# Ledger of designs, part 34: peptides against a protein of PDB entry 6EJA

Target 1, 276 residues: chain A of PDB entry 6EJA
Amino acid sequence: VEYMPANPVRIAFVLVVHGRASRQLQRMFKAIYHKDHFYYIHVDKRSNYLHRQVLQVSRQYSNVRVTPWRMATIWGGASLLSTYLQSMRDLLEMTDWPWDFFINLSAADYPIRTNDQLVAFLSRYRDMNFLKSHGRDNARFIRKQGLDRLFLECDAHMWRLGDRRIPEGIAVDGGSDWFLLNRRFVEYVTFSTDDLVTKMKQFYSYTLLPAESFFHTVLENSPHCDTMVDNNLRITNWNRKLGCKCQYKHIVDWCGCSPNDFKPQDFHRFQQTARP

## One batch from the design tools (peptide; aimed at target 1 H134 R240 G256)

Design b2_p19_1_s1 (made by RFdiffusion4, then SolubleMPNN; from b2_p19_1, 9 letters changed)
Fold by OpenDDE base, seed 1:
Structure b2_p19_1_s1 (fold): chain B 276 residues (1-276), chain A 19 residues (1-19)
Amino acid sequence: as target 1 above (276 residues)
Amino acid sequence: SELEEQQQMLLEEPEIDTE
């Protein structure tokens, strides 16, 4: 049931974008923009045209900022996690942006609910963290994700170096790399010096597609484990024919699925539904 | 195969429970 919250949550949207998908990004931005939320945008170091476009947008809106640092990210790269972690730190240090939730997006994302619905929902469950798990056998997940393999990001490539062991006493989990995290958990991930966070940051520095598993694993093994909700609130264009193959083999010594850019024929998927 | 296993892990994004 949708309700009007007395203290509506404010969202920090972290957008990690690359390439020349300016039109799609603009459409997505228009769909998610609200004056009460915050938008922190990282543009790939190699995407200078897009960076210029995004900078222009940031100058027009006080609640839109662009990362002063830029990383050269690759698909499946460990550097993507670094991008999120640094963004989290930056956002926590922005005292003038009182955000309650962290939500990551790409240019290939689109909202499936209205802002009011999203805010109402998150305001009701502001103490929870939303991460979608794989929902299958965990051993199979480990194999599929290559979590028992050691990777090194170097020269714009994820090199598979060999086998490794999962740290003892850690329950590994993962699934979607799209998550909704409350500020409290983000603070924990960013500033905790406990053994869990320290070891997981190290472990995932050599992990393929780390964002699909890092936050799940840290959360479930942390004192915040009871705040996990096996759900996320996104729509992503998954095209099996185009996205689930070895199209990035030249970048990563692994195969996998990636979201694709939305096409006009995909707009039927953007229909917002309300349930009683 | 690893690819087949990855293809089976198609994560459909869930919807918000508004009930």
Scores: peptide ipSAE 0.010, ipTM 0.445, DockQ to the pose 0.180
OpenDDE base, seeds 2, 3, 4, 5: peptide ipSAE 0.014, 0.019, 0.007, 0.009; ipTM 0.516, 0.514, 0.448, 0.474; seeds 2, 3, 4 fail the geometry check

Design b2_p19_1_s2 (made by RFdiffusion4, then SolubleMPNN; from b2_p19_1, 10 letters changed)
Fold by OpenDDE base, seed 1:
Order: structure tokens, then C-alpha cells, then sequence
Structure b2_p19_1_s2 (fold): chain B 276 residues (1-276), chain A 19 residues (1-19)
């Protein structure tokens, strides 16, 4: 049910982008842009053309900023988590940006709801965190994600070094790497010095696709565990024929899926629905 | 036994719960 909230939430959209998908990024940006939200954009260190384009956009809008630091991220790389964590820290230190929710996006994302619907929904559930779980056997998830394997990111490659054990007393979970996190939980992840956060940051520094599991695991084992909602608000162009292959084997010693760029024929998927 | 190199990562495509 959509309603007009008395105190609408403000969203910090964190965009992690790379390559030359300027047109698609522009379309996505246009679709999600609102004057009351905030946009913090990280451009891959190697994507200089895109960086220049994004900088131009940031100069036109006061609520759009580009990370002054840039990482060379790789698909499945542990550095992606570092990118999110640093972005979270930056956003928390921006006292002039009073955001309530953190939402990560890529150039391959597109909203499936209107801004009003999104804001209404998040305003109603502002104390919750939205992370989609795999919803299957956890042991199978651990194996498929390679969580019981040790990886090292080096020379633009995720090297599989060997086996490892899941930390004792930790309930591992994960699923989608697209999440909606409230500011309170982001503060906890960023500034907590408890054993959970400290150990998980270390553990996930050697993890493949850490963003698919880190926040789930930390949340579910934290004092904030009761705030988890097994859902998120994203649409991606997931083509199994193209995206679910070992096409990134040269980058990662593992096989997996990645979202693909949207094509005009994919626009039918962008139909916004309003359900009671 | 599963071949490690051919294992696929799990990725869910969640949708908004519109009640």
C-alpha cells in the first residue's frame, strides 16, 4: 500500500560503475534521480572516459558527488566490498547529506518502482534492512559461493589459494549483492569494533563476491538481526545464457553469473507495477 | 562430488514485495 509519508526517507544511492556504458548509465540516472536523494558515484580507476563524463554530471547537481578515490575493481573481487565500506564511511562523514538509506547500484540496474513508491515503502519500514537471501540449503550456498575457500585478490585476479573454515559461532548467509541498508546499520558496520564486525571484515577480505554475503552475515549475527527483511528492490538484466558462464575465469578462479547491459528488447521488463 | 571450477555462484533476482 502506497501512502504519503510525513517524514519521507532520503536515499544515498551508491553507484559503482565501469567501462563505457555512458548511455545506459545516463538512462538509469535519469530514472532514479530526485532532488531529495543523494548520489555517490565510484568509477573504476581504469575507466577514465566514464569518470570524466560522471564528473561533468556531478558538477551540474549539488546532490551528486564522485568518489575522490578510485579502485581498480574486478568481477568477483574482494575490493568491491572495500569500495562499499569506504563509500559508507564517506557518506557517514558527509554531515551535509542527511540520508536514511544506503542503496547500491550498477549501470546494469534499473528501478522497478517509482520514486514515490520506493520512498513510501522505505519510509514505512525505515528501521528495517533489506537483503535478499538465497532461500535454499545453506551448506549448498557455502559450497557454491566458495565461502569455504580462501581467495586472494592480486594483479587483477582472484586467486584460489585453498580451503578455509567458516568462523565458529557465525551463521553465514547471503544471496543478492543488491541491498537496502538503513543508516543505523551502516553506522554499525562502519564504526563498530566488536568481534563480529572485526572478524567478518578480515574474513571477507579473502572472499569471492563478498558483497553477496558480508552484509547478510554481519546483520544476522549482530544485535540488529531482527531488522532483516528477506527482500530488495532491484531489477537487473540477468541473462543466464550470457551471464551465467565461466566468462570471467581469466579474472576469477571460479564460475558465476553477472548482470548484462540492458538491450532495447529488455524494456518490457521495466514495466512498473503497483500491487495492493 | 562437485567440480569446484564449474560451480556457479548463487544470485537471486529479488522483487519488491508489494503486498
Amino acid sequence: as target 1 above (276 residues)
Amino acid sequence: SELEEQQQLLLEEPEIDTE
Scores: peptide ipSAE 0.010, ipTM 0.454, DockQ to the pose 0.214
OpenDDE base, seeds 2, 3, 4, 5: peptide ipSAE 0.014, 0.018, 0.007, 0.007; ipTM 0.535, 0.509, 0.418, 0.476; seeds 2, 3, 5 fail the geometry check

Design b2_p19_1_s3 (made by RFdiffusion4, then SolubleMPNN; from b2_p19_1, 11 letters changed)
Fold by OpenDDE base, seed 2:
Structure b2_p19_1_s3 (fold): chain B 276 residues (1-276), chain A 19 residues (1-19)
Amino acid sequence: as target 1 above (276 residues)
Amino acid sequence: SELEEQLEMLREEPEIDTE
């Protein structure tokens, strides 16, 4: 039995989905659904079948909404960050949804803890932000991520245009593109007009895999930097056996790794218990 | 800290890598 906080946090889950994996999405949704949380779902503009399915779900639950706008996002695309940023703005404008935390999800990831455990934990640390860093040499990270390269998303492709410089005075960081952000920080990212937020939004609009670095970088260079926790509380399927190959060369002028969809053999990972 | 203790109870997400 988990401790029940007196003022439990309420979570806004943002689901970014594409393709035809309606059954998988349904299973995940059922697993994470709770009446006290909120679910905001973005369906890729090209995934009309899935969109229809998700709309049906949203009509059944008052705390489930679908984005009225839809973007055509690609792997590594800058538009993915735009999707998150717009979703954040939408969620902040929904005055009838008093959420405390923003959590992004896909069909390829899962919360590491049960709902009760997650709520208890976040309620205890409601003033913190949870972002997992790469934990390696930062210079190497910059090179591997191509942060010193300029990219343009066009025609479902990330075009590498040339070299660029990291803005002066900015400590770039990154790692996982799955994060847990408190409402206060989301408000800052959404509405701040300071030089940091303005520059970073511009910078990352031409960045490959921007979600893996944008929020880390903004947080660490912001007045909220002391709220960072180097943990995202996620179970992500990174199949090391597959290695990092140029799997997406046809849609991006860069090579990198992407999380894999969960396989039946991964079921045991969901059953992992807390360390003693 | 209490936070560190709680975090230790959690399994970390596998590290990501890029080429």
Scores: peptide ipSAE 0.017, ipTM 0.512, DockQ to the pose 0.077
OpenDDE base, seeds 1, 3, 4, 5: peptide ipSAE 0.033, 0.024, 0.014, 0.022; ipTM 0.597, 0.524, 0.463, 0.519; seeds 1, 3, 4, 5 fail the geometry check

Design b2_p19_1_s4 (made by RFdiffusion4, then SolubleMPNN; from b2_p19_1, 11 letters changed)
Fold by OpenDDE base, seed 3:
Structure b2_p19_1_s4 (fold): chain B 276 residues (1-276), chain A 19 residues (1-19)
Amino acid sequence: as target 1 above (276 residues)
Amino acid sequence: SELEEQRQMLLDEPEIDTE
């Protein structure tokens, strides 16, 4: 019997879907659906058939909505980040949906753990944000990810415009493009007018696969850096001691933090297979 | 590997002139 929290967290699932993955989506949806959670679905602008199907689902469930706006996203496109950011804003403006966590999913995702397990875990760590880092040399990561390159998304293509510099004073990080973010951090990303958020939004609007790095970088350089957990509950890595360091530079004042430490008992609760 | 190849292809694309 799993522990049932007195005040269970409610989750906003954001699904970004495209193509002809209707069967996969249906399977995934059935697996993750719960009356206490919320589901916000973005369908690619080019996927009209899928959009019609998703609309039908949304009409059947009061806690399922479809984005009224639709973007044409491509692999590696910066527009994917825009999709997440806009969905976050929408979700924050939905006052009738009191969600506590934001989780992004694709049609290919499938839950390994039960809803009760997920809710119990997140309810215990409701003040934390779960992002998995690459665990490699940061300089190598920057090069391989092309973070030092400027890209423009246009005509369904990512055009390389030239080289660029990483903003001074920013500790860049990244890894998985799957994350679990608490409402407080989402509010910060959405509404903050500080130099960090403003500059990072601009920087990552010209970035290849920005979702793999944007939230990591913003979190680790923000006042919320102490809430980072180096685990997105999809990849197993639980144990790092929490420590924060702050540095002031002329461009931005940032704090870099190590991930939170978890007890061995927590490690066994949510071991999941890494995404291929 | 496929994702890495796709990424590398994008990184290897020639730069375009925006003038």
Scores: peptide ipSAE 0.169, ipTM 0.740, DockQ to the pose 0.033
OpenDDE base, seeds 1, 2, 4, 5: peptide ipSAE 0.008, 0.165, 0.116, 0.105; ipTM 0.378, 0.743, 0.706, 0.684; seed 2 fails the geometry check

Design b2_p19_2 (made by RFdiffusion4)
Pose (drawn by RFdiffusion4):
Structure b2_p19_2 (pose): chain A 276 residues (1-276), chain P 19 residues (1-19)
Amino acid sequence: as target 1 above (276 residues)
Amino acid sequence: SDDELADAFAEAEEEEQAS
């Protein structure tokens, strides 16, 4: 990531944010901002204070826009995938924004390498997609995720309605819902009317945590399957002993886990050279 | 139920990062 690229990638950051931490969001935005990238910010419908603060930012910079539509993106909700898919369509239709990669971030994410290094890395691998799979037993993943269960999002709640079959003829996969996708793959997901994309959009409209498997499943079974890199370029601070308390039991008909917050004792983890 | 705890990825990713 030391070299200087002659044709650097321009990145579309999609920020899906909620809550009250506007100053922290502004600090992270400062760290990732470059005049040659683009920023498209979705603020949860329920976070009006944060939305007003985000509008000030978008009014200041030409390469920053806010989604005019806003969803209540509850934990594990089917609406998160709807949010990503609509943002991808919006971004592809913005012809004045010639972006090469799609990167999703939350208000709790931070960069651990400089923008120069990120651009250099992605410029070398511009035809790749970066998704992290669970890599363990797939039947256990399907069960733990509830992918063989039918869910419906209404009234800001995920209702478990019954069982369903895993469709035949495709491999189902999943893992992290943080990723980097190139423009070619995003176009395929958005505009393709082939059997795989159409049916997966229907299947995942009624799926818990859809973003943790929709893009994996579509990519692995699509003509772009040979572009997958099993690495999302993220460090996620999972600690099961603390983060799996079924804390979302009142929002979804399921038990879930979330990553822990980093502390100072974790700083050495950001310096690992094992994987990018 | 233990089977309805969505931790399959979190377990695999935690142990991979700990290695």

Design b2_p19_2_s1 (made by RFdiffusion4, then SolubleMPNN; from b2_p19_2, 8 letters changed)
Fold by OpenDDE base, seed 1:
Structure b2_p19_2_s1 (fold): chain B 276 residues (1-276), chain A 19 residues (1-19)
Amino acid sequence: as target 1 above (276 residues)
Amino acid sequence: SDDDLNDDFAESAEAEEAA
């Protein structure tokens, strides 16, 4: 018997999409759509065809909206964090959308739980924030992520400008750029004017792959640090042979891994992966 | 070099959750 919460949480799903992956997006949307949740979709500024398609969808569903602003995002770009932060602000200003959790998704990942399971779980742990950490040596993480390097996003490229220091007194952490954040923490990140949030926003505006570390770092150094859960409830199709290359060197002065789109033969992973 | 390659740590997270 599946547990049904008395006060089920409502989720704001934020989708950041680009290119011509309309079919993949449609499949994902159908898989995750529920009338009780909210969907806020950002389409890359350069993806006009996709934007038109998404707009059509948004007109059909009252709980689906498209960002009126659009950014040109690149892999690893600092602008991705800006996209999330602006989306968070927008969602907080939407008084007609009483969401409890912020969840980001791409076409390359899915929740590992059914909607009912996810809602039940989050309803039980509504005061927690779910960010998966790297679980490795932190110094190595800093080096591999290039956190001690200064990057500038300009002309659709992430330029490595030089070295920088990690701010003193800050415990840097990170891992997955897929997270589940409760509304309270999103409010803090969005509206706080304390030194931590201000400093980290500045620091991460010159950071490669900022979404993999920003929220972790802010949370763990904030008054909300006790709400950290080292889990993101995600399944992502990883194929290191295909995804771990310097395929983006033309875009960023760094190398990294990227997930792959799910194929029918990959569906076995959904059956094998479960979380308590 | 390893210092020039940043891993997306979501893979590690998924691996741990799948174990």
Scores: peptide ipSAE 0.025, ipTM 0.608, DockQ to the pose 0.558
OpenDDE base, seeds 2, 3, 4, 5: peptide ipSAE 0.017, 0.025, 0.026, 0.020; ipTM 0.580, 0.497, 0.499, 0.571; seeds 2, 4, 5 fail the geometry check

Design b2_p19_2_s2 (made by RFdiffusion4, then SolubleMPNN; from b2_p19_2, 9 letters changed)
Fold by OpenDDE base, seed 5:
Structure b2_p19_2_s2 (fold): chain B 276 residues (1-276), chain A 19 residues (1-19)
Amino acid sequence: as target 1 above (276 residues)
Amino acid sequence: SEEDRNDSFAESEEEEQEK
C-alpha cells in the first residue's frame, strides 16, 4: 500500500505546444491528466488551429487553462524561457489554484513515475527542487551549450552575434530543461529583486537553450541552493543518431541534439523505469 | 565543429518540423 500522504502535493503542469500535432497532444494530455492537478497550456502564436483545439479542451476541464498571451517560440530560442517565466507569474497569481510544484512537460519527456508515486514522492520532498545536471566537465558544458556566446532571437532565428563573458562570481550549471520546481523557489525566481535573479534574467535573454541552464544557475547561486536534487524524475526518448544532425541549423546559428517524441509503442518503457 | 554543437534536451525534432 503506497503511503498516502496526509497533505498530498498538487502539481501545476505547464505545456508549451506548437504545430499541428493535435492528436499527439491529446494523447499526452489524457495520459497525464488528473483531477487534483492543474494544467496551464501555452500554444505557439503561429499555431492557430492547435490553439482552437486546446481552448476547447480547457472549457471541458476546470483545472485546465490556456495562456491568454502567446509567443512565437523556436527551438533554442530565448523566448522559451520567457514563456516559462511568464507562466510562473500567471500561476502564482491564480489564487484559486493551490499548486505546490511546477512541472514542465512535452511529448518527448514524461515523468518516470505513476501519478500516485509522483505525488507521494513530492509530498515527502516538498521542500526540494529537482534539476538534472549535465554530469560533464563544466568548461566543456559551457562551450557545447554556447553559454560563452551571445545570441539574439529575431525573426524566428537565433543569431549568434559574438562572444561574451559569464558574469563574475556566478557558478554556471545546467543540463535538462525538464524540471520539477517547488512553489517557494518559483516565487523567488518570479518576485525576487536581488542582483542574482536580475542579472541572470538579463544574461539568459541572450542565451541559446536558456531553460537548460537558467534555473540550475539561479538555484545553485541563490539562498535556496541547498534544496537542489540532481534528478528530474524523467524519461526522455533519445535517439542521438537521429537527433544530432544539426537539423535546426536553419533556425539557430548552432547545432544541437534533440529528443524524439514518444510514440504509442514507446509507452512500454514507462513500466521499465527504475525508481529513483 | 564540436564548438558549434550541443547535446540539448530541447523540444523534439518532430515537434519542430510540424511547426
Scores: peptide ipSAE 0.027, ipTM 0.550, DockQ to the pose 0.253; fails the geometry check
OpenDDE base, seeds 1, 2, 3, 4: peptide ipSAE 0.020, 0.024, 0.019, 0.023; ipTM 0.519, 0.554, 0.524, 0.548; seeds 1, 2, 3, 4 fail the geometry check

Design b2_p19_2_s3 (made by RFdiffusion4, then SolubleMPNN; from b2_p19_2, 9 letters changed)
Fold by OpenDDE base, seed 4:
Structure b2_p19_2_s3 (fold): chain B 276 residues (1-276), chain A 19 residues (1-19)
Amino acid sequence: as target 1 above (276 residues)
Amino acid sequence: SEEDLNDSFAESEEEELLK
């Protein structure tokens, strides 16, 4: 018998989708949908067909909304962070959606837990933030991520402009761009005017793959630093053979690896990885 | 697996060429 919390957390799922991954989205949505949670979907500005489909879905469910704004995002683009930050603000302004956790999703990742397990777990640790760190040498991470490089997103490309310094006094961290953030921390990130948040927003607006590091870095340097848990409670369809071919060199002045979309045959892994 | 929890990694072109 799974533990049923007396005050179960409610989750705001933010889905950032693009292209023609309608089938993938449908599968994921079906798998993660629950009446007690909230789903906020951003569709890439260029993905009009997908947008129409998602709008149709949103009309069928009261707890599903689509962003009224749409960004043109690219892999590794700084605009992805902007998408999350704006989504966070929107969600905080939705007074009719009393969510407790923010969880971002794409077709390339899936929560490792069943809904009941996830809710039970998060209800127990509702004051914590779940960010998976890279677990490697931090200096190497900085170099590999190009955090000491200045990037500009322009014309659907991430241009490497030159070198930059890590802000003084900031301990940079990062890892997975899939995270589970509690409402309190999201509020802090969204509304804080302190030097940390202000500087980091500026810094990461010129960062490659900013979502992999922004929230980690902000959290660890913030008054909320003690709430960090080095786990994102996710399984990612990680296939280095398929995802690590510098396939985005034409988009970014850097090479990187990306996870793959889940296939139906991959779903069997979700049942096996239910670890706290 | 631990690999399933990994992030996407960026690499310098130089490092990739050395592999």
Scores: peptide ipSAE 0.026, ipTM 0.557, DockQ to the pose 0.063
OpenDDE base, seeds 1, 2, 3, 5: peptide ipSAE 0.023, 0.035, 0.016, 0.019; ipTM 0.540, 0.656, 0.519, 0.550; seeds 1, 2, 3, 5 fail the geometry check

Design b2_p19_2_s4 (made by RFdiffusion4, then SolubleMPNN; from b2_p19_2, 7 letters changed)
Fold by OpenDDE base, seed 5:
Structure b2_p19_2_s4 (fold): chain B 276 residues (1-276), chain A 19 residues (1-19)
Amino acid sequence: as target 1 above (276 residues)
Amino acid sequence: SEEDINDAFAEAEEEEEAA
């Protein structure tokens, strides 16, 4: 009996797209489109052709919008986090879009689960946030991610400016830059003026691959820390044969790869991985 | 990915040396 939730969650899909991936985007969009969800699409500032195409799509669907602002993003750049944060703000200000969850996608992502499965699951765990941690030694993670280093995004490059210290009292975490965040946490990240959010926004504005760590770190150190689930459901998987390597200098079309497919058995693990 | 990070660091170092 497919559990039909009495109040199914509605999802805001934030798509960050670039390049010439029009066909891929179309395929992905068709696969994830549902009338009850919302789609907010950011097209890289340099991708004018793609932008025109996406605008055409947005005119056809009332639940599809394109960001009026556009950033030039590089993979691993701070601008990617800025894109998500601004998108979150925009989505919260859209009073006509009653979304419950924020999910980020790229054009290279493809759903591996049905909409019904996703909605059923998220409806059951609507108060949770799904972020996948690296699952390794944290000190090693910090070093490998360069979190103890200061970076500046300029001229489509990440410049290393020097060393920095992680703020005291902050437990830094991270892993996947693919996450499922509930509206309440997004509201907190967007509108909170507490020291945590303020300091972390500043800190991560000079961070390499900030999206892989910012939300994890903020969540774990926030009053919402008990809502963390160490799983991002891995709802998207693209062709492994194409490789999952991102190139630093170029916006890579295939950065959305998950090495492991989401298995039904993983649903049972969600209860176990609920982190206080 | 770890590889991407390593590449980023390598590139950053190269640019620092070139500046």
Scores: peptide ipSAE 0.010, ipTM 0.416, DockQ to the pose 0.034
OpenDDE base, seeds 1, 2, 3, 4: peptide ipSAE 0.041, 0.031, 0.036, 0.051; ipTM 0.596, 0.562, 0.591, 0.642; seeds 1, 2, 3, 4 fail the geometry check

Design b2_p19_3 (made by RFdiffusion4)
Pose (drawn by RFdiffusion4):
Structure b2_p19_3 (pose): chain A 276 residues (1-276), chain P 19 residues (1-19)
Amino acid sequence: as target 1 above (276 residues)
Amino acid sequence: AHEQHELDHGFDYEGRGPP
């Protein structure tokens, strides 16, 4: 990531944000901002204070826009995938924004490498997609995710409605819902009317945590399957002993886990050279 | 420390399921 690229990638950051931490969001935005990238910010419908603050930012910079539509993106909700898919369509239709990669971030994410290094890395691998799979037993993943269960999002709640079959003829996969996708793959997901994309959009409209498997499943079974890199370029601070308290039991008909917040003792983890 | 490193670059789905 030391070299200087002659044709650097321009990145579309999609920020899906909620809550009250506007100053922290502004600090992270400062760290990732470059005049040649683009920023498309979705603020949860329920976070009006944060939305007003985000509008000030978008009014200041030409390469920053806010989604005019806003969803209540509850934990594990089917609406998160709807949010990504609509943002991808919006971004592809913005012809004045010639972006090469799609990167999703939350208000709790931070960069651990400089923009120069990120651009250099992605410029070398611009035809690749970066998704992290669970890599373990797939039947256990399907069960723990509830992918064989039917869910419906209404009234800001995920209702479990019954069982369903895993469709035949495709491999189902999943893992992290943080990723980096290139423009070619985003176009395929958005505009393709082939049997895979159409049926997976229907299947995942009624799926818990859809973003943790929709893009994996579509990519692995699509003509772009040979572009997958099993690495999302993220460090996620999982700690099961603390983060799996079924804390979302009142929002979804399921038990879930979330990553822990980093502390000072974790700083050495950001310096690992094992994987990008 | 090695286990934490694997966990940092892995995906963890344990602890999930019906209540």

Design b2_p19_3_s1 (made by RFdiffusion4, then SolubleMPNN; from b2_p19_3, 11 letters changed)
Fold by OpenDDE base, seed 3:
Structure b2_p19_3_s1 (fold): chain B 276 residues (1-276), chain A 19 residues (1-19)
Amino acid sequence: as target 1 above (276 residues)
Amino acid sequence: EKEEEEALYGVDFDGRGLP
């Protein structure tokens, strides 16, 4: 008998999608949809067809909304973090959506638990934040991510302007750009005016792949640092052969790796693999 | 097997760097 919490958490799912992910979006949406949760979808400014499709979905479900603003995002772009931060602000201002957790998803990252299991788990650990770290040498991570480099997003390109220093006194961390954040921490990130949040927002506005490091770094250096759990409760389809070909060098002045979309043949792994 | 498991839950950044 699955434990039914007395006060089950409600989740705000944020989806950031672009035109090539139409089928993937439908699969993901069907997999995660529940009447008790909330879904906030950002469609890339350039993906008008997908936007129309998503709008149709939002009209069918009262707990699905589409961002009225749309950004043009690129792989590795700093604007992705801006998208999340603005979405967080929007969600906090939606008084009719009493969500407890913020979860971002894409076709490249599936939850490993059923809705009931996820809700039960998060209801038990409602004061925690779930971020997955890289689990390797941090200095190497910084170098490989280009965190010691200054980037400028302009004209659909991430320009590498030069070298920069990591702010003194800040313990930089990172890993997965898929996370589960409780409302309290989201409120802190959104509304805090302390030096940490202010400096990190500025620092990461010139960062490549900022979502892979921003929330980790802010959390671990914040008064909420004790709420960190090194687990995002997901399966991510990493395949170096497919995702690490320096295929983005025309978009960013850096070679990158990206997770791959899950295919139906990959689903067998979900049943066999449990995250420790 | 272990590499496959790590690939499912980890982050692969080994191929990242200067072009």
Scores: peptide ipSAE 0.141, ipTM 0.702, DockQ to the pose 0.762
OpenDDE base, seeds 1, 2, 4, 5: peptide ipSAE 0.019, 0.019, 0.017, 0.014; ipTM 0.536, 0.548, 0.547, 0.474; seed 2 fails the geometry check

Design b2_p19_3_s2 (made by RFdiffusion4, then SolubleMPNN; from b2_p19_3, 11 letters changed)
Fold by OpenDDE base, seed 3:
Structure b2_p19_3_s2 (fold): chain B 276 residues (1-276), chain A 19 residues (1-19)
Amino acid sequence: as target 1 above (276 residues)
Amino acid sequence: DKEEEEALYGVDFDGRGLP
């Protein structure tokens, strides 16, 4: 018998999608949809067909909304973090959606737990934040991520402008850009005016792949640092052969690796693998 | 085995860097 919490947490799922992910989005949505949760979907400004499809879905479900604003995002772009931050603000302003956790998902990232298991787990650990770190040498991570480089997003390109220094007194961390954040921490990130949040927002507005590091770094250097759990309760399909071909050099002045979308043939692994 | 596990739960940045 699965544990049923007395006060189950409600989740705000945020999906950032573009036109190539129509089928994947549908699969993901079906897999994660529940009447007790909330779904906030951002569709890339350039993906008009997908936007129409998502709007249709949002009209069918009262707990599904689409962002009224749309950004043109690129791989590795700083605008992705802006998308998450604005979504967080929107969700906090939705007084009719009493969510407890913020979770972002894509077709390249799949929950390994059932809804009941996830809710039970998060209800038990409702004061914690779940971010997966890279688990390697941090100096190497900084170099490979280009965190010591200044980037500018302009004209659908990430321009590398030069070198920069990591802010003094800040312990930089990062890893997966898929996270589970409790409402309290989201409120802190959204509304805090302290030097940490202010400086990090500025720093990461000129950062490549900012979502892979921003929340980790802010959390670990914040008064909420003790709430971090090095786990995001999901699996990500990393395949270097497919995802590490420097395929983004035409839009970013950096070679990068990206996770791959899960395919039906990959689902057998979900049943056999438990996250440590 | 271990490599597959890292591929499922880890973050791959080894291929990242200057073009």
Scores: peptide ipSAE 0.146, ipTM 0.704, DockQ to the pose 0.756
OpenDDE base, seeds 1, 2, 4, 5: peptide ipSAE 0.016, 0.029, 0.019, 0.137; ipTM 0.517, 0.599, 0.591, 0.693; seeds 2, 4 fail the geometry check

